Peptides against a protein of PDB entry 6IDX. Designs and how they scored, part 54

Target 1, 380 residues: chain A of PDB entry 6IDX
Amino acid sequence: KELAKLSADVTFATEFINMDGIIVLTRLVESGTKLLSHYSEMLAFTLTAFLELMDHGIVSWDMVSITFIKQIAGYVSQPMVDVSILQRSLAILESMVLNSQSLYQKIAEEITVGQLISHLQVSNQEIQTYAIALINALFLKAPEDKRQDMANAFAQKHLRSIILNHVIRGNRPIKTEMAHQLYVLQVLTFNLLEERMMTKMDPNDQAQRDIIFELRRIAFDAESDPSNAPGSGTEKRKAMYTKDYKMLGFTNHINPAMDFTQTPPGMLALDNMLYLAKVHQDTYIRIVLENSSREDKHECPFGRSAIELTKMLCEILQVGELPNEGRNDYHPMFFTHDRAFEELFGICIQLLNKTWKEMRATAEDFNKVMQVVREQITRA

## One batch from the design tools (peptide; aimed at target 1 D55 S95 L98 Q181)

Design b2_p20_4_s1 (made by RFdiffusion4, then SolubleMPNN; from b2_p20_4, 14 letters changed)
Fold by OpenDDE base, seed 2:
Structure b2_p20_4_s1 (fold): chain B 380 residues (1-380), chain A 20 residues (1-20)
Amino acid sequence: as target 1 above (380 residues)
Amino acid sequence: MEKRFEKRKRLMERAAKEAA
């Protein structure tokens, strides 16, 4: 107990480390000797002292043995561990993951996200916070190949639902520390959109062009009597598609693929459009047809609007930005759905279309409409 | 506890910069 208190002092820590005191603490953990009276309390203070000592940054985290790592991981993976030991063990693992890629690899073999989810289903917000902090650390330090798997695990309805129900909608105020960890998790999740945001469409990629054609098909062919099947003439077919792409509100009516060569938002805009068209088909068709049937120059160009809105949402959500220590703002909506960004896009595109109508906007007012929509989104 | 949280936030931000 006194050691744990004194370990917070840098002068004491320096002298204690110089006397190999930290090695003694690590060996105490490694021994696992439950034979001592008050072992759990003594272990909790040992882990506290160890953390306080290591937090001075005098000793490398790579000094810890595999046995030490396994003992600490054991305290997190075992169901019947003292809360005080569990809390400190989560904090040690977080620090190990953040400070060492080698330790990350070892810890990622010993602990699963599933085990960490169990620590979210508790009434102790401190345990929940350290569990999310460790998830965030693992997510941040994951190699690119595993990062998508962790993203998919976060997209697993279970982790999101547990965070939403047991943390966000819990019967207690969210502390600043938890709010920060939720913010970090949100940022790390949004960074998965960066790849698509920075991916240029290849105008020669037929598969990508087929997606644009699918947008056209969903908007126009679903209601077209099969008797109006475009006659076999290649020229009439091209002319028809150019008209349809104009009605869809693409800037390049001849080759809409060119509208997706700008990064940001690149292919992410096309992903949003396709999601809207498939998941919210009635909303998509309504937005397109309401504007395609207008001849009064008050048409809201869907394609252009969707691209610029996607870009705006990326800017508002700071896609690709790193977690900031001073931030604690998170959006609960992003924990409600697997494709929360695309759902947000679907809400915002309806807001844009409404705002366009209310303003009686023309193509010349496009930037003014976008500014008003930005203000509406940022105030919500 | 609070001082430790602040240290860990800085560590996370540092680790994020190193991972980018």
Scores: peptide ipSAE 0.270, ipTM 0.871, DockQ to the pose 0.865
OpenDDE base, seeds 1, 3, 4, 5: peptide ipSAE 0.278, 0.267, 0.102, 0.268; ipTM 0.875, 0.870, 0.658, 0.870; seeds 1, 5 fail the geometry check

Design b2_p20_4_s2 (made by RFdiffusion4, then SolubleMPNN; from b2_p20_4, 10 letters changed)
Fold by OpenDDE base, seed 4:
Structure b2_p20_4_s2 (fold): chain B 380 residues (1-380), chain A 20 residues (1-20)
Amino acid sequence: as target 1 above (380 residues)
Amino acid sequence: SAARQAKRRKLMEEAAREAR
């Protein structure tokens, strides 16, 4: 206990480290020897002292043995561990992951996000905070090949639902540190959109062109089987498609793929449009047909609007920003749905269409409508 | 401690820069 307190002092820490004191602490953890009186209390103070000593940055985190890592990971993965030990073990693992890629690799073999999720279902906010912090650290240090797996774990309805129900909707105020960790988690989740936001459509990619064709099919041929559209359109079919792409509100009626070559929002806009068309088909068809049937120049160009709205949402949500140490602003709505960005797009595109009608807008008013919609979204 | 939290947040931001 006194050692744990004194370990916060840099002078004491330097002297204690020079006496190999930190090695003694690591060996106490490595031994796993439960035979000592007050073992749990002793271990909790040992882990505290270890953390405070390591926080001085005098000793590399890579000095720890694999046995030490396994013991600490064991305290996080085992169901019957003292809360005080668990809290310190989570904090140690977080620090290990953040400070060393080598330690990250070893820890990622010993623990799963699923095990960390169990620590979110507790009434202790400190445990919840350290569990999210460790998840965030694992996400940040994950190599690109494993980052998608971590991303999929965040997109898991289970993690989202647990955070929503046990953290955000908990009967207690969210502390600043928890708010920061939720912010970080959200930023990391939005960074998954960055790839698609920065992906240019290839106008020659048939699979991507087929998505645009599917948008046309859903809007105008909803009763037709997609299998019956032979790609060999006669001139009459090309003229028909050009008309349909105009009615869809694309800027390039001849080759709508060109509208998705600008990044941002690139392919992310097409993903949002396709999601709306498939998941909210009635809403999509209504929006498209309501504007396509107008001859009064008050039609809202859906395709252009969807692209610019996607870009605007990326700007508002700061997609592709790095986590900032000072920020703690998170959006609870993004924990309400697994595809919360696409659902937000679906809400905002309806708001845009409503605002367009209310303003009696024409194509010349487009930027003005977008500005009004931006103000509406940022105030909601 | 607040100092520890600040240090960890800084390390997180550094790790995020390195991961880009």
Scores: peptide ipSAE 0.393, ipTM 0.925, DockQ to the pose 0.912
OpenDDE base, seeds 1, 2, 3, 5: peptide ipSAE 0.389, 0.386, 0.382, 0.391; ipTM 0.923, 0.923, 0.922, 0.924; seeds 1, 2 fail the geometry check

Design b2_p20_4_s3 (made by RFdiffusion4, then SolubleMPNN; from b2_p20_4, 12 letters changed)
Fold by OpenDDE base, seed 4:
Structure b2_p20_4_s3 (fold): chain B 380 residues (1-380), chain A 20 residues (1-20)
Amino acid sequence: as target 1 above (380 residues)
Amino acid sequence: MEERFKKRRRLMEEAAREAR
């Protein structure tokens, strides 16, 4: 107990570390020997002292043994562990993950997000906070491929649901630290969009062209009997596609792929459009056809609007921003759905289309409409 | 406790910069 208090002092910590005192603490954890009277209390103080000593940055986290990592991970995976030990163990693992990529790899093998979800279902907000902090650390240090897999996994959908129901909608006020961890989780989630936001469409990629063709097909061929595709020549087909791309509201009616070469929002805009077209097909078709049937200058260009709206949403949500130590602002709506960004896009594109109609806008008013829509989104 | 969280927030921000 006294050691744990003194370990907060840098002078004491330096002397204690120079005396190999930290090695003694690590060995106490590694031994797992429950034979001592007051073992749990002693262990809690040992872990406290260890954390305080390591927080001075004098000793590398890479000094810890695999046995030590397994013992700490064991305290997090065991449901009957004392809350004081659990809390410190979560904090140690978080620190290990943050300080060392090699420790991240070892910890990621020993601990699953599923095990950490159990610590979110408790009434102790401190345990919940440390559990989210460790999840955030694991998510941050994960390779990009694994981050995407984590985001798509059922475990992540479940995690968001548990956070929403047990933390955000909990009967207790959210403390500043929990709000910060929720903010960090949101930022890390939005960072998964950054790649797509910065990916230029390759106009020569057939698979990407096929997505644009699919957007056209969903908008215009969904009601057309497949029997009436007249076998007329390749040139008439190209001319028809140019008309269709104009009706879709692309800026480049000849080659819509060129509209997605600008980054941001790059391919992320196409992803949003495709999501809308597939998941909210009726909404998509309605928006496109309502504007394509107008012979007046008051057509809302869907393609252009979708691209600029995606860019605007990325700006509003600060996609690609790094987690800031001082921020604690998070949007609860992003915990309500696994595709919350695309759903937000779907809401906002309808708002844009409505606002365009209300303003009786023309193509010349495009930027004014976007400004009004931005104000509407940022006030919501 | 609050100071510990502040240190960890810095570490998270540093780690986020290094992960890019």
Scores: peptide ipSAE 0.300, ipTM 0.884, DockQ to the pose 0.885
OpenDDE base, seeds 1, 2, 3, 5: peptide ipSAE 0.308, 0.298, 0.301, 0.292; ipTM 0.886, 0.882, 0.883, 0.879; seeds 1, 2, 3, 5 fail the geometry check

Design b2_p20_4_s4 (made by RFdiffusion4, then SolubleMPNN; from b2_p20_4, 11 letters changed)
Fold by OpenDDE base, seed 4:
Structure b2_p20_4_s4 (fold): chain B 380 residues (1-380), chain A 20 residues (1-20)
Amino acid sequence: as target 1 above (380 residues)
Amino acid sequence: SSARQKKRAALMQKAAEEAK
């Protein structure tokens, strides 16, 4: 207890470290010897002292043994561990993950996000905070392939549902530290959109062109009786597609792929459009057809609107920005759905279409409509 | 402690910068 208190002092820490004191503490953890009277209390103070000593940055975290890592991971994975030990163990693992990629690899082998989810189902907000902090650390330090897997795991209805129900909708006020960890988790989740946001469409990629063609098909051919096979002439077909791409509200009616060469939002806009067209097909068709049938110049250009809306949403959500230590703002909506960004897009595109109609906008009013929509989204 | 939270936050930010 005294050691744990004194370990917060840098002078004491320096002297104690010079006396191999950290090695003694690590060996106490490694031994796992439950034979000592007051073992749990002693261990809690040992872990406190260890963590306070290591927080001085005098000793590399890479000094810890695999046995030590396994013991600490064991305290996190085992049921019915003392809360004080669990809290310190989560904090140690977080610090290990953040300070060392080598330790991250070892920890990622010993612990799963699924095991950390159990620590979210508790009433102790400090344990919940440390569990999310460790998830965030693992997410941040994960290589890109595993980062996507962790995002997919976060997209798992279970983790989102648990965070939503036990943390966000909990009967307790969310503390600043928890709000920050929720913010960090959202930032890390949104940063997965950055790749697609910065991916330019290749106008020569047939698979990408087929997506644009699928958008046309869903909008115009899905309701057309198969008996009106569009006439076999390749030129008539190209002219027809140019008309359809105009009706879809693309800026480049001849080659809509060119509208997706701007980054941001690049391919992310096409992903959103395709998601809307497949998942919310009736909404998509309605929006397209309501505007494509207008001869009054009050048509809302869906394609252009979808691209600029995707860009605007990326700007509002600060996609690709690093988590800021001072920020605690999180969006509970992003915990309600696995495809929360695409669902937000689907809500906002309907809002845009409504706002366009209400304003009686023309193509000249486009930027003004987008400004009004931005204000509406940021005030909601 | 608030000092520990700041250190963790700084480590998180550093780790985020290293992950880009």
Scores: peptide ipSAE 0.228, ipTM 0.864, DockQ to the pose 0.877
OpenDDE base, seeds 1, 2, 3, 5: peptide ipSAE 0.224, 0.226, 0.223, 0.226; ipTM 0.861, 0.862, 0.860, 0.862; seed 5 fails the geometry check

Design b2_p20_5 (made by RFdiffusion4)
Pose (drawn by RFdiffusion4):
Structure b2_p20_5 (pose): chain A 370 residues (1-223, 234-380), chain P 20 residues (1-20)
Amino acid sequence: KELAKLSADVTFATEFINMDGIIVLTRLVESGTKLLSHYSEMLAFTLTAFLELMDHGIVSWDMVSITFIKQIAGYVSQPMVDVSILQRSLAILESMVLNSQSLYQKIAEEITVGQLISHLQVSNQEIQTYAIALINALFLKAPEDKRQDMANAFAQKHLRSIILNHVIRGNRPIKTEMAHQLYVLQVLTFNLLEERMMTKMDPNDQAQRDIIFELRRIAFDAETEKRKAMYTKDYKMLGFTNHINPAMDFTQTPPGMLALDNMLYLAKVHQDTYIRIVLENSSREDKHECPFGRSAIELTKMLCEILQVGELPNEGRNDYHPMFFTHDRAFEELFGICIQLLNKTWKEMRATAEDFNKVMQVVREQITRA
Amino acid sequence: SFFERHMARARKDQARVAAE
């Protein structure tokens, strides 16, 4: 108890650390008996002292043994133990992950997505905050080529709805540190879109060109002389600036292939809305048609800007858009809503092709005021 | 409290790691 109190003082901490005092603590956790059952209070003070001593930055986090790591991960992976032990254990794991790629790799193997998510279902906001913090730390430290798989795994175990039901709509008001972790989670989540945003279409890749053909087919085949007239104009009546080679329009980065993903999502998941938008504007040879392809690419770019896809998380922000915690595919759903808004605004302005940038500005104002 | 101090530091660590 006394050690937990004094370890926050650097003057004391240095003295104790210079006698390998941290090893006394790690050895106790590694091999001490009945710690959770008979000595939980002692164990809580031990973990408090350990974290306080490590927070002075005198020694590397890489000093910790695999045995110590496994024991701490064990306290998190178990059917919940004492709240004080769990809080410190989650905090130790977060610090290990943030401070070492090696520790991240070992910890990622010792804890499951389901175990971490289950700790969000406790009524204690600090336990919830550390749980989300550990999840954020794993995302921050995951290799670029593993972060997407991790997101899918957390999504399949309902991380989003659990946060919505147990944190955002929970009884206890969200305090500043929890709000910060929700902000960081949202930033990391949007940043999963960044690679596709910056990926150019290869116009010479037939498989990618066939995706555009399929987009056009879904809409034009819902319309016979009128259908023939649409196809004679290649992709003009689908609204692409490059009428003959629309794949070239997807070399603009941002938004790149993310725009294609959004269009395909709208066509497949919301086929009636996609067909309505395209057919209301595919036979219009007055200058008043709203060009779908050009509008979708620019809207995708605009949403990326509004939502700050690619921005790094920082210390100063605690903001988040709660509606993104209500749908597994909220970004794509937002695209669909905004493309309908864009078409409504276009009609309200009796807009022509020359008005394209003005309409996009009004849409930007509508979205950002909402 | 420990939680407040720890969470303040963790915030800095998260920003630091993100900048890497």

Design b2_p20_5_s1 (made by RFdiffusion4, then SolubleMPNN; from b2_p20_5, 9 letters changed)
Fold by OpenDDE base, seed 5:
Structure b2_p20_5_s1 (fold): chain B 380 residues (1-380), chain A 20 residues (1-20)
Amino acid sequence: as target 1 above (380 residues)
Amino acid sequence: SLFERRMKKQRKLQEKVARE
């Protein structure tokens, strides 16, 4: 206990480290000997002293043994561990992950996000905070190929649902540290959209063209009686598609693929449109047909609006920004759904369509409508 | 608290790591 207290002092820490004191602490953890009276209390103080000593930055985190890592990971993976030990073990793992790529690799083999989710289902907000912090650390240190897997694990209904129900909707006020970790998790989650946001549509990719064609099909062929299949001519089909793409509100009516070559928002806009069309088909059809039937120049161009809205949402959500130490602002909505960005898009495109009507907007008012919608979204 | 002091340091470290 006294050692743990003194370890916060840099002068003491320096002298203690010079005497190989930190090695002694690591060996106590490595031994795993539960036979000592008051082992849990002793271990909690040992881990406290270790953390305080390491926080001086005098010793590299790479000094820890694989046995030490396994013991600490064991305290996190075992269900019946003292709360004080668990809290310190999560903190140690987080620090190891952040400070060393080699330690990250070892820890990623020993622990799963699923095990960390169990530590979110507790009433102790400090444990919850360290669990999210460790998830964030694992995400930050994950190689690019594994970041998507981590994202998918975060997209798993379970983590988001647990965070929402046990942290955000918990009966306790969210402390600044938890708010910051939720912010970091949100930033890291949104950064997964950056790839799609910066992906240009390839006009030669048939699969991508088929998505645009599917948007047309869902909007116009779902209500069309099979009898009005217009006749045989390839040119009439092209002219028909050009009309359909105009009614969909694409800027390039001849080749809508060109509207998705601008980055941002690139392919992310097309992903949002397709999600809306498939998951919220009635809403999509209503928005498209309501504007496609208008001859009064008050049509809201869905395609253009969807692209610019996607871009605006990326700007509002700061997609591609790095986590900032001073920020603690998070959006609870992003924990409510697995595809929260696409759902937000679906809400915002309806808001845009409503605002367009209320303003009696024309194509010349487009930027003004977008400004009003931006203000509405940022105030909600 | 120990928790708050530590988390403050960790926030700085997270930002650093994110920039690396």
Scores: peptide ipSAE 0.575, ipTM 0.964, DockQ to the pose 0.890
OpenDDE base, seeds 1, 2, 3, 4: peptide ipSAE 0.565, 0.566, 0.543, 0.553; ipTM 0.962, 0.962, 0.959, 0.960; seed 2 fails the geometry check

Design b2_p20_5_s2 (made by RFdiffusion4, then SolubleMPNN; from b2_p20_5, 8 letters changed)
Fold by OpenDDE base, seed 3:
Structure b2_p20_5_s2 (fold): chain B 380 residues (1-380), chain A 20 residues (1-20)
Amino acid sequence: as target 1 above (380 residues)
Amino acid sequence: SFFEKRMAKLRKLQEKVAKE
């Protein structure tokens, strides 16, 4: 206990480290010897002293043995561990992950997100906070090729639902530290959208052009009787598509792919449109057809609106921003759905379409409508 | 508390690592 308190002092820490005191502490953990009186209390203070000593940055985290890592991971994976040991073990794992890529690799092999879910289902908000902090650390240190897999693991209905039900909707107010870790998790999740937000459409990519064609098909051919014979000449077909792309509200009616070359929002806007068209088909068709039948200059251009709305949502949600130590603002809504961004887009595009009608807007009012919609979204 | 002090250090470390 006294050692743990004194280990926070840099002068004491320096002298203790110079005497190889930290090696003695690591060996005590590695031994796993439960034979000592007051083992749990002694171990909790040993882990505290270890953390406080390592926090001075005098000793590299890479000095830690694989046996030490396995012991700490073992304390996190054991169902009947003392709360004080569990908290310190989670904090040590987080620190190891954040400070060393080599330790990250070893820890990622020993600990699964599934094992951390059990620590989210407890009433102790401090344990929940340490568990989310460790998840955030694993996410931050994941190589780019594994970030999507981690994202998919976070997008796993189970982890999201556990955070929502046991953390956010828990019987206790969310403390500042938990709010910060939820914010960090949200930022890291939104950063997965950054790639698509910054991806320009290639007008020569046939697969991407086929998505735009699918948007047209869903809007116009789903209601049309298949009886219109394919026999009208190539030019008439091209002219028909230009009309359809105008009705869809694209800025470039001849080549809608050009509307997705601007980054942000790039391909992310097309992803949102396709999601709306496939998952909320009735809503999509209604919005498109309602505006496509108008010749009064009060038509809401769906394609343009969807692109600018996607960009606006990226700005509001600060997609691509790095976690800031001072921020604690998170959106509980993003834990309610696996495709929360696309669902938010679907709500906001309906709000935009409604606001456009209420304002009796024309194409000249587009920026004014977008400003009103921004204010509505940011107040909700 | 130990928790609050630890979390304050972790917040700083997370921000640092994110900028790396």
Scores: peptide ipSAE 0.554, ipTM 0.959, DockQ to the pose 0.828
OpenDDE base, seeds 1, 2, 4, 5: peptide ipSAE 0.549, 0.552, 0.552, 0.547; ipTM 0.959, 0.959, 0.959, 0.958

Design b2_p20_5_s3 (made by RFdiffusion4, then SolubleMPNN; from b2_p20_5, 8 letters changed)
Fold by OpenDDE base, seed 4:
Structure b2_p20_5_s3 (fold): chain B 380 residues (1-380), chain A 20 residues (1-20)
Amino acid sequence: as target 1 above (380 residues)
Amino acid sequence: SLFERRMALLRKRQEEVARE
């Protein structure tokens, strides 16, 4: 207990570390000797002293053994652990993950996000905060190839629902520390969109062109029996597609793929359009057909609008921004759905279409409409 | 508190790691 208090002092910490005192603490954890009277209290103070000593940054986190990691991971995975031990163990794991790539690899093998979910369901907000901090650390240290898998695991309805229901909608006010960790988690989640936002469409990629064709099919052929494949005339087909792409509101009616070569928003706009068309098909068809049937020059160009809206949403949400230590602003809405960005796009594209109608806009008013929509979204 | 001090340290370190 006294050691744990003294370990907060840098002078004491330096002297204690120089005497290999930290090694003694690690060995106490590694030994796992439950036979000592007041073991839990002693362990809690040992872990406190260890954290305070390590937080001075004098000793590398890489000094810890595999046995130590397994013991700490064991305290986090045990169903019946003292709250004080659990809290410190989460803090140690987070620090190990955040400070060492080698420790990240070892910990990622021992701990799953699923095990951390149980620590989000507790009433102790500090434990919840450390659990989210550990999740954030795992996200930050994950290789790029694994970040999407981790995001998909975080995008599991279960983790988001638990964060939403037990953290955000919990019976306790959210403290600044928790708000910051929720902000970080949100930023890291938005950064997954950055790759798609910066991916240019290849106009020669048939698979990508097939997505644009699928958008056309859903909008215009949904009621037509697939058996009415329009007849053999290649030129009539090209002319038909050009008309359809004009009705879809693409800027390049001949080759809509060219509209997705601009980054941002690149392929992310196409992903949003495809999501809308598949998940909210009635809304998609309505928006497209309402504007495609207009001959009064007040048609809202869906394709162009979807692209520019996606870009605008990326700007508003600061997609690709790095976590800032001073920020704590998070959007609870992004914890309500697994594809919250695409759902937001679906809401905002309807708002855009409505605003276009209300303004009696023409193609010349496009930028004015987008500005009004931006103001509407940022005030909501 | 230990918690507050650690959280301040973690915020800084998270930003540093995000820049790496």
Scores: peptide ipSAE 0.572, ipTM 0.961, DockQ to the pose 0.848
OpenDDE base, seeds 1, 2, 3, 5: peptide ipSAE 0.569, 0.567, 0.565, 0.571; ipTM 0.961, 0.961, 0.960, 0.961

Design b2_p20_5_s4 (made by RFdiffusion4, then SolubleMPNN; from b2_p20_5, 9 letters changed)
Fold by OpenDDE base, seed 4:
Structure b2_p20_5_s4 (fold): chain B 380 residues (1-380), chain A 20 residues (1-20)
Amino acid sequence: as target 1 above (380 residues)
Amino acid sequence: SLFEKRMAKFRKLQEKVAKE
């Protein structure tokens, strides 16, 4: 107990470390010897002292053994562990993950996000905060190839639902520390959109062009009697597609792929459009057809609007921003759906279409409409 | 509290790690 308190002092820590004191503490954890009277209390103080000593940065985190890591991971994974031990063990794991890539790799093998979910279902908000903080640490240290897997794990209805129901909608007010960790989790989740936001469409990529063609098909061919197979003339087909792409509201009616070469929002806009077309097909078709049938110059250009709205949403949500220590603002809405960004896009594109109609906008009013929509989104 | 102190350290460390 005194050691744990004194370990916060740099002078004491330096002397204790010079006497191989950390090694003694690590060996106590590694031994797992439950035979000592007051083992749990002693262990809690040992872990506290270890953390406080390591916080001085005198000793590398890489000094810890695999056995030590397994013991700490064991305290997090075992049921009915003392809360005091659990909290310190979570804090140690987070510290190990954040300070060492080698320790991250070892810990990622021993602990899954699924195991941390159990610590979110408890009434102790500090434990919940440590668990989310550790998830965030694992997310931050994950290689880019594994970040998508972490996101998919977060997008898994279970983790998201548990955070929503047990943390956000819990019976207790969210403390500043939890709000910050939820903010960090959101920032990390939004950063997964950055790749797509910065991906330029290749106008020569047939697979990407086929997505644009699918948007056309869903909008115009889904209601058409199969008997109107467009006649065999290749030129009539090209002219027909140009008309369809104009009706879809693309800026480049000849080659809509060119509209997705701007980054941001790049391919992310196409992803949003495709999601809307597939998941909310009726809404998509309605928006497109309502504007494609208008000859009054009050048509809302869907394609252009979708691109600029995607860009605007990225700006509003600060996609690509790094976690800031001082921020604690999070959006509970993003915990309500697996594809929350695309769903937000679907809501906002309807709002845009409505606002366009209400303003009796023309193509010249486009920027004014976008400003009004921005104001509406940021006030909601 | 120990919790708040630890979380304050993690905030800084997470930001640092995100910038690496």
Scores: peptide ipSAE 0.546, ipTM 0.959, DockQ to the pose 0.845
OpenDDE base, seeds 1, 2, 3, 5: peptide ipSAE 0.515, 0.458, 0.535, 0.028; ipTM 0.951, 0.939, 0.957, 0.675

